# Ledger of designs, part 1: peptides against a protein of PDB entry 9IZ0

Scores and structures below are computed, not measured.

Target 1, 345 residues: chain A of PDB entry 9IZ0
Amino acid sequence: ITCLGSNGHTYKQLVKGGNDDLRQDAVMEQVFEQVNGFLRSYRKTSQRNLSMRTYKVIPLALKTGVIEWVQDTIPLGEYLDSAHKVYHPKEWSLSTCRKLIAEKQMEDLETRLKVYDLVCRHYRPVFRHFFLESYADPVQWFTTQTNYARSTAVASVLGHVLGLGDRHGQNILIDKTSGEVIHIDLGIAFEQGKKLPVPECVPFRLTRDVVDGMGITGVEGVFRRCMEFTLETLRREEDSLLSVLEVLRYDPLFSWLISPLRRMKKQKMQLENFNQPESGNITTDASRDPKIQRNNVSGESEAERAILKVRQKLSSTLSVEASVGELIRIAQDPSYLALMFCGWS
Below, numbering starts at 1 at the first letter of every chain, in headers, positions and changes, except where a header shows other numbers.
Peptide ipSAE is a variant of ipSAE made for these designs: the mean of its two directions, with the distance scale d0 fixed at 1.0 Angstrom where the peptide's residues are scored. Compare it only between designs on the same protein; published cut-offs may not carry over.
A fold fails the geometry check if it doesn't show the stated peptide or something in it is severely misdrawn.

## One batch from the design tools (peptide; made by RFdiffusion4, then SolubleMPNN)

Design b1_p8_1_s1 (from b1_p8_1 with A5E P7L)
Fold by OpenDDE base, seed 3:
Structure b1_p8_1_s1 (fold): chain B 345 residues (1-345), chain A 8 residues (1-8)
Amino acid sequence: as target 1 above (345 residues)
Amino acid sequence: PPLPEPLP
C-alpha cells in the first residue's frame, strides 16, 4: 500500500498477512529505538553516529501488520550470490557448497572442518566489491565502508545481547545509499536460535564475506572499536535496558519462546536449502513429527531466564576490550562456523 | 524492496 503522510511525503508500506507474528518484530524495533536513545546520549557513540537501523512495524492483528518498505536496499545473500558468479566464475556454486556441507552434517567435527575448509577454498569472499562497484568517489567509498563497519558493529553487539537468531543473508539488508546494515525478521530472539534444526552457535554473523566488506583492516579497525563503544554504552545503560525488557515480561502478546510452528517452518526451509540438487522436486516427506515435549514452563519463567541472560552478557567481569575480543573470536571460529548453515559466506 | 519474505 502507499500512504500519504501528514508531512506531504508518500510512503510505500508492505501489508503482511500470514502465519508470521509481527508483534515480535515490532517489540524488537521498539527495543532498538530505546538503545538508539542510549547511543545518542553517550559521547563515544554519538560522535560516531552509532545506531541500529530500524524500520517501522505496526501489528494490526494476531497475524497481520504493516511494515515500512525499505527503499534502496539489497539482501546481503542476494548480492553475494550474484557477486560470486561475476568475480569468481570458476569457483563452486552456492548449491555445490551447501550440498557438500549437508552431506557431512552428521559427521564428526574434524570431518566437518575439512569440508568447511574445502568449501572456503572454492568459494572466496567478494563483499568488498559491493563498495568498490557502488562508489566511484574515494570519499564516498571510504564513508560507506565506514558506515557498514559501524552499523555491523552495533548490530553485532545488540544481536549478541538480545540473542537475535536467524541472521542469514536474506535477513540482513544493505542500504545502497549509506552502506549500513538493516536487520529484518526479528522473531527469533533471546537465544531461541539455539532451538533451530541447525542450532546457532555464534553470537552474531561474522562470516568471511561480512568481514570482507570491512575492507583491508577487517575486524581490526572501525568494527572492533565501534563494538567496544556500543558495549560500553549498553553496560552503562544496563538498568534502563533491563527495565524496557521487564515491560515485555508482562506482555501476554510477547513470546519468549520460538513457536513450534515457526520452528517447523524454519526446519523445512533449512532442509530444503540443504537438500536441493540442481534438478528435481524432492518431496521431503516431513512425516517425522519430532515429539515436541511441551515443557510447561510458564511464559514468566522464560522471560525471567531471558532477562537474566541479558544481564549476564552486560556483566563487567571482563573489560569491554576482552569481552569484544572473545565475541569476535567466537563469531569467526571455524569450529562454530563449520556447524552452521552458510557459515562460509 | 519489500522486506524479503524468507525465500521458501
Scores: peptide ipSAE 0.006, ipTM 0.477, DockQ to the pose 0.083
Fold by OpenDDE base, seed 1:
Structure b1_p8_1_s1 (fold): chain B 345 residues (1-345), chain A 8 residues (1-8)
Amino acid sequence: as target 1 above (345 residues)
Amino acid sequence: PPLPEPLP
């Protein structure tokens, strides 16, 4: 839909009619807008223009809303699949890599590590080429790569603190003008990614391609320092951030829990959206809901646990540098990455 | 899922 704004400009908007609750996205975007206020208030973050990129979400009903169309973007996963075919045409396809990881999903850590290492040897990083292809001017190249590292650092800290899940390459957009990342589909928050059929075990997405986009310094430089400044800001504003989340505790329409049906559907849809059907009848017989005993943990008790977990992540027990160092270590650790869902890597 | 391309 194209809307004429009160300013006389035309805006493209996406009307999403679907089973996704846009209210979760709208709430997370409101939290990001508040955090962006905190990032603007402190010299260390404001001098670097640190922000979480946001998009406008207007929920119209439980299953319908308007989403701002983010112009000049590409999904990270779409770029990476295309670029990998160009730069490494002799390496394995993404579908081959995902198949090998999926086949070993129920195996021990040692077997999963061997498969992950094998996949890594046959699927090399390419994301550095995004900046080299898109920006012929060295100043534009350096600026956009710096903006990417900065925006990824902010999103990594916020993604960890708020427990954002489902951070696969299709839920991360790259702005082709600024190099900034835009996180979409925020419907898995507050560590509900750990409740997926394949649990998420990394704090944020820091795959080899995410690091390759930071250039020759990788995580060492702009990214690490911007994570430190972002976490320092969130620790200072802990009470303000928790006060925003406490308002959500009493919102009867905010779902702190991902439903069992939605858990299964999310990881299944990730596989289906990447498999263009080469013809093979998989009759998805929709008939075995395992009776997960509804322990009716009140939505209030889950909100309290979520807020407590946010508070724990903001703890000053470790220095900012030590905390960021550990987060970066875990997010890059093959022992964690090898456990991720095949569609995530 | 990625936002589907806006219908023209």
Scores: peptide ipSAE 0.000, ipTM 0.416, DockQ to the pose 0.059
Fold by OpenDDE base, seed 5:
Structure b1_p8_1_s1 (fold): chain B 345 residues (1-345), chain A 8 residues (1-8)
Amino acid sequence: as target 1 above (345 residues)
Amino acid sequence: PPLPEPLP
């Protein structure tokens, strides 16, 4: 919808109706605004204009709300699919790569690593071309690539600390004006991505294309240093951040658990990648709920475990540099990336 | 549900 504001300006808005809990997104955006306050208060982060890009979410009911339309954006995955066809027309299609990874999803790590390496040799990164195509002026090119590396660094640290999951290429927007990343669909947080049918085992998205967008230095220089300054700020503001999360502990409408509907949707998407389209009416008879022992873990006990895990991630036991170094290592490790779901690439 | 048409 388009709304006329009281200021006479027109604003595009997305009315989301369905089975999605917009309260999760609205709460996570409020946490990001508080973190942006901490980033503005600290000299090392404020001098670099470090922030998590946010958008307005107004929940109207349990399953309905208004989301701000993020103007001048493109989904990362949409750009990458289009650009790969242009720059590497002799390489494999994304569908072929996803199929090969999916076919080996139940195999051992060695077999999955061999398939992941094979896919990587036949599907090369292209995201550097986004900046080369979009910004003909060298100053704009350098500025936007720097903004991309900065915003990706903030999102990577904050996404790790809050345990943000489901960071596939359709849930990450690129601002075509600034080069900044905008994370959307925040309904998998506090490590609930580990409870997916294929567990998420990386701390954040640092795929080959995410690195290719950082330019010639890759993860070194701007990205690494901005991760370090962001983590230093979050460690300094640990008590303030934990106080914000503690308010959510007492919110009876906030879910610390992944929605069963969202889990089922992800399970179905994984199964559909294994089944060739044989024309069989699979009547999904909803009658085989496997008796997953509903351990009646009180929502309070899940909140307490989530807050404890945030505190553990903010621990000063390792230096900021050592902690960031390990996060960057794990996020790029083929032994972890080969275990991700076939649509992670 | 269908997106409501943009009001002009």
Scores: peptide ipSAE 0.000, ipTM 0.411, DockQ to the pose 0.032
Fold by OpenDDE base, seed 4:
Structure b1_p8_1_s1 (fold): chain B 345 residues (1-345), chain A 8 residues (1-8)
Amino acid sequence: as target 1 above (345 residues)
Amino acid sequence: PPLPEPLP
């Protein structure tokens, strides 16, 4: 929709309806605004203007709301698919890569590593070209690539700490003006991504293309140091962050669990992304609702487990540098990326 | 696009 603001400016807005609970997104955006407060208060993060990019979410009713249309953005996955066709026209298509990974989904780790390596050899990174194409001025190029690495570092730490799931290339927007990342569709949090049909096993998205966008230094320098400063800030503000999450514990509208409906929707979307539409009537026999026993796991027990897991991720048992080093290692580990829906780009 | 090479 297009709305006329009280300032006489016209704003494009996205009306989202259906099965997505925009209240989850709105709550996560509020958590990000609080974290942005912590990042502004700490010298090491404020000097670098470190922030999680946020967008306005207004829930209007159950499963309906208005989302701010983030202007001048592109989904990372949309850019990567288009750029890969330009820069590597002789390599495999994204659909071919997806198919090969899917065909081996039930195989052992060794077989999945072999197919992941094969896909990686036939689908090379291209995201560095975003900055080279978009910014002819060397200062703008350097600034935007730096902003990308900084914003990705903040989003990676927050994504890990809050256990953000569903971090595929369509849920990560790139701001074409600043180079910053904007994470959208925040309704899979607190490690609920591990309950998806293809479990998420990485702490955040740090695929080869995400790294290629950081330029020649990759994860070293700006990204690593900004992760360290962000994690140091969050460890300092642990009690403040946990207090924000405790407010959500008492919100009867906040879901600490992935809904069965959302899980089924993601299952369908995963299957549809792997199958070309050959005209097979997959009669989704909706009659096998697995009566997954509603063990009345009180929403309180799930909130408590989620908050405990956040606290564990903020633990000072390891140095910030060691913790960030391990997160970066795991996020880039082929043994994890080979298990993902799209770990190669 | 080239056909998928056989897995090694």
Scores: peptide ipSAE 0.000, ipTM 0.384, DockQ to the pose 0.038

Design b1_p8_1_s2 (from b1_p8_1, 3 letters changed)
Fold by OpenDDE base, seed 4:
Structure b1_p8_1_s2 (fold): chain B 345 residues (1-345), chain A 8 residues (1-8)
Amino acid sequence: as target 1 above (345 residues)
Amino acid sequence: PRLPEPLP
């Protein structure tokens, strides 16, 4: 829809209707605004303008709301698919890569690593070209690439700490003006991504294309240092962050668990992304309601477990540098990326 | 779910 603002400007807005509870997105955006407060208050993060990019979410009903239209953005996965066709027209298609990974999904780690390596050889990173194509001025190019590395660092730390799931290339927007990342579809948080049909095994998305966008230094420089400063800020503000999350513990409308309906929807979307329609009537007999084992796990005990897990991720047992080093290592580890739906790009 | 792209 297009709305006329009281300022006389027209704003495009997305009306979502359906099984996506926009309250989850709105709550996560509120948490990000609080974290942005912490990042503004700390000298090391404020001097670098470190922030999680946010967007406005207005829930209108249980399953309906208005989302701010983020202008001048492109989904990372859309840019990558187009850029791979331009820069590497002789390499494998994204559909071929997805198919090969899917065919080995039930195989052992060794077999999955072999297929992942094979896919990586036939689908090379291209995301550096986003900055080279979009910004002819060297200062603008450097600024936007720096903004990308900074925003990705903040999103990576915060995404790990809050256990943000479903971080595929269609849920990460690139701002074409600033180079900053914008994370969307925040309905999978607090490690509920591990409960997806393809479990999330990485702390955040740090695939080869995500790294290629950081330029010649890769993770070594702006990205690593901004992760360190962000984690240092979050550790300093641990009690403040936990207090924000405790408010959500008592919100009866906040879901600490991925709903069975969301799991099934994500399962269908994962299967549809693997199957080009060969016209086989998979009558998925929707009549097998998997007996919802009402795990009588009170929403309170799940909130408590989630908050305890956030606290554990903020632990000062390891230095900031060691913690960030381990997160970067795990996020780039082929043994984890080979298990992912799209770990190669 | 995709946010739809800004139409140019």
Scores: peptide ipSAE 0.009, ipTM 0.499, DockQ to the pose 0.060
Fold by OpenDDE base, seed 5:
Structure b1_p8_1_s2 (fold): chain B 345 residues (1-345), chain A 8 residues (1-8)
Amino acid sequence: as target 1 above (345 residues)
Amino acid sequence: PRLPEPLP
């Protein structure tokens, strides 16, 4: 839908109707706006224009809302699939790689590491080409690659702290003008990704292509330093951030738990992607609510656990440098990446 | 899930 604003500008808007509660996305975007306030107030982050890119979400009802259409963007996964066919036409297809990882999903860590290494040798990173193709001017190239590394660093720290899940290549947009990342579909937060059929075991997405986009220094340049400054800001503003999250504890509309329906939908996608390419609008007719006994773990007790876990992630027990170093190590560790869902690569 | 491109 295109709307004419009272300012004479036209705005593209997505009207989303479906089983997904847009209130979680709207709440997470409000948390990001508050965090962007903290990043603007602190000298080390403000001098670098560090921010989480946001988009407007207006919930209209329990299952309906309006989402801002982010102009001039491409999904990371769409670019990578297209670019890999151009730059590495003799390598394996993404579907072949996903199939091989999926076939070993129930095997031991040693077997999963062997297949992950085999896939990595036959599917090399290409995301550096996004910047080389899109920006012929060296100043624009350097600026956009820097903006990418900065925005990825903010999103990585904030995604770890808030326990954002489901960070696959279709839920990360790249702004073609700025090089910044935009995270979408925020419906898995507060470590609920660990409750998926294939548990998420990395703190954020730092796959080989995410690193390849950072240029020749990889993680050891702008990215690491901007993660450190972001974590330092969040530790400084811990009480302010926790106060924002405490408001959500008392919101009867906010769900701290992944819905059984969303968990089952992700399970089906994790099982059905074994047998068909990703071109299925599965309209799941939600007419069978299985009466899975709501264990009366009060939504309040899960909110309290989530807030406690955020506080633990902001702990000053380790230096900022040591904490960021460990997060970067774990996010790149083959022993963790080989355990991820086959669509994570 | 990917936001489908809004039809123009």
Scores: peptide ipSAE 0.012, ipTM 0.514, DockQ to the pose 0.062
Fold by OpenDDE base, seed 2:
Structure b1_p8_1_s2 (fold): chain B 345 residues (1-345), chain A 8 residues (1-8)
Amino acid sequence: as target 1 above (345 residues)
Amino acid sequence: PRLPEPLP
């Protein structure tokens, strides 16, 4: 829809109808705004303009809401699929790669690593081309690639701390003007991604194409250093962040658990994405939601466990550098990426 | 899931 603002400007907005509770997205965006306050207050992060890119979410009902349409963006996965066809037209299609990984999903780790390596050799990174083709001016190229590495670093730390899941290429937008990443569909948080049919075992998305977008330095330099400054800021503001999350503990509308229906929907979408290219508005007409009596007692215990895990992730037991080093290592580990859907790109 | 393309 297009709305006329009180300022006379027209704004495109997405009306989302269906089974997705936009209240979780709205709450996570509020947490990101608080974190952006911390990043602005701390010298090391403020001097670099570090922020999590946010978008406006207005929940209208249990299953409907208005989302800000982020103009001048492209989904990372959409760009990558198009760019691989242009720059590597003789390599395997994304569909072929997905099929080969899926055919081995029930096999041992050794077999899955072999097929992952095979896919990686026939589907090479291209995301560096986004910056090279979009920005003719060298200063603009360097600035946008730097903004990408910075925003990815903030999103990676915050995504790990909050346990954000479902971080596939269609849930990460690239701003074509700034090079910044925008994370969307925040409905899988607090490590609920581990409960998906394909468990998420990485702290954040740091696949080969995500790294290729950082340019010749990869994870070393801007990305690593911005992760360190972001984690240092979050450790400093631990009590403030935990206080924000404690408000959510008592929110009867917030869901600390992935619903069985959402889990089944994600499973179905994973299976359908094997059989067709990603062109289909799946309007799942789900007129049969069994009234899951939210036992408040189970919700509070899950919220407490989630907050304790956030506190544990902010622990100063390891240095910031050691903690970031381990996160980067795990996020790039083939033994985890080979187990994931589309871990090669 | 991908945000559906804006309705025209």
Scores: peptide ipSAE 0.011, ipTM 0.507, DockQ to the pose 0.064
Fold by OpenDDE base, seed 1:
Structure b1_p8_1_s2 (fold): chain B 345 residues (1-345), chain A 8 residues (1-8)
Amino acid sequence: as target 1 above (345 residues)
Amino acid sequence: PRLPEPLP
């Protein structure tokens, strides 16, 4: 829909009707806005204009809301699929790579590592080309690549601290004007990604293509330093951040738990959306609820565990540099990446 | 899931 703003400008908005509760996205966006306040108040982050890119989410009902249309964006996964066909036309298709990983999903780590390495040799990074293609001016190229590395660093720290899951290439948008990342579909937070049928094992998305977009320095340039400054800011503002999360503890509308049905549907939809060319009303027939025993873990006990886990991630037991170093190591470790869902890759 | 393109 197009709405006329009170300022006389027309804004495109997406009305989403569906099975996803936009209240989780709206709450996570509010947390990001508060964190953006902390990033603006701290000299090291403010001088670099570090922020989590946000979008407006207005939940209208349990299954309906208005989402801001982020203009001039492309999903990371869409760009990568197109760019791989252009730059590496003799390499394996993404469907072939995903199939090989999926076929070995139940195998041991050694077998999964061998398949992941094989896929990596036949599907090379291309995301550097996004910046080279889109920006003919060297200053604009350098600026947008720097903005990408900065925004990815902020999103990586926040994604780890808040336990943001489901970070596949279709849930990360790239702003074609600024090079910044926009994270969408925030409905898997507080480590609920570890409860998916294929558990998420990495703290954030730092795949070979995500690193390739950072340019020749990879993670050792702007990215690492901006992660360090972001984590330093969040550690400084720990009590403020925890106070924001404590308000959510008592919100009866906030679901700290991903439902078993939603867990199964999320990873299934990632596979289905890859196999369909554009256009098809997904009438998900709602007929088969397996009676999974509701272990009555009160939503309050899950909120408390989530907040304790956030506090643990903000712990000053390790230096900022050591903590960021370990996060970057784990996020790139083949022993963790080979365990990820094939549709996440 | 990808935000569907706004219908024109």
Scores: peptide ipSAE 0.012, ipTM 0.504, DockQ to the pose 0.059

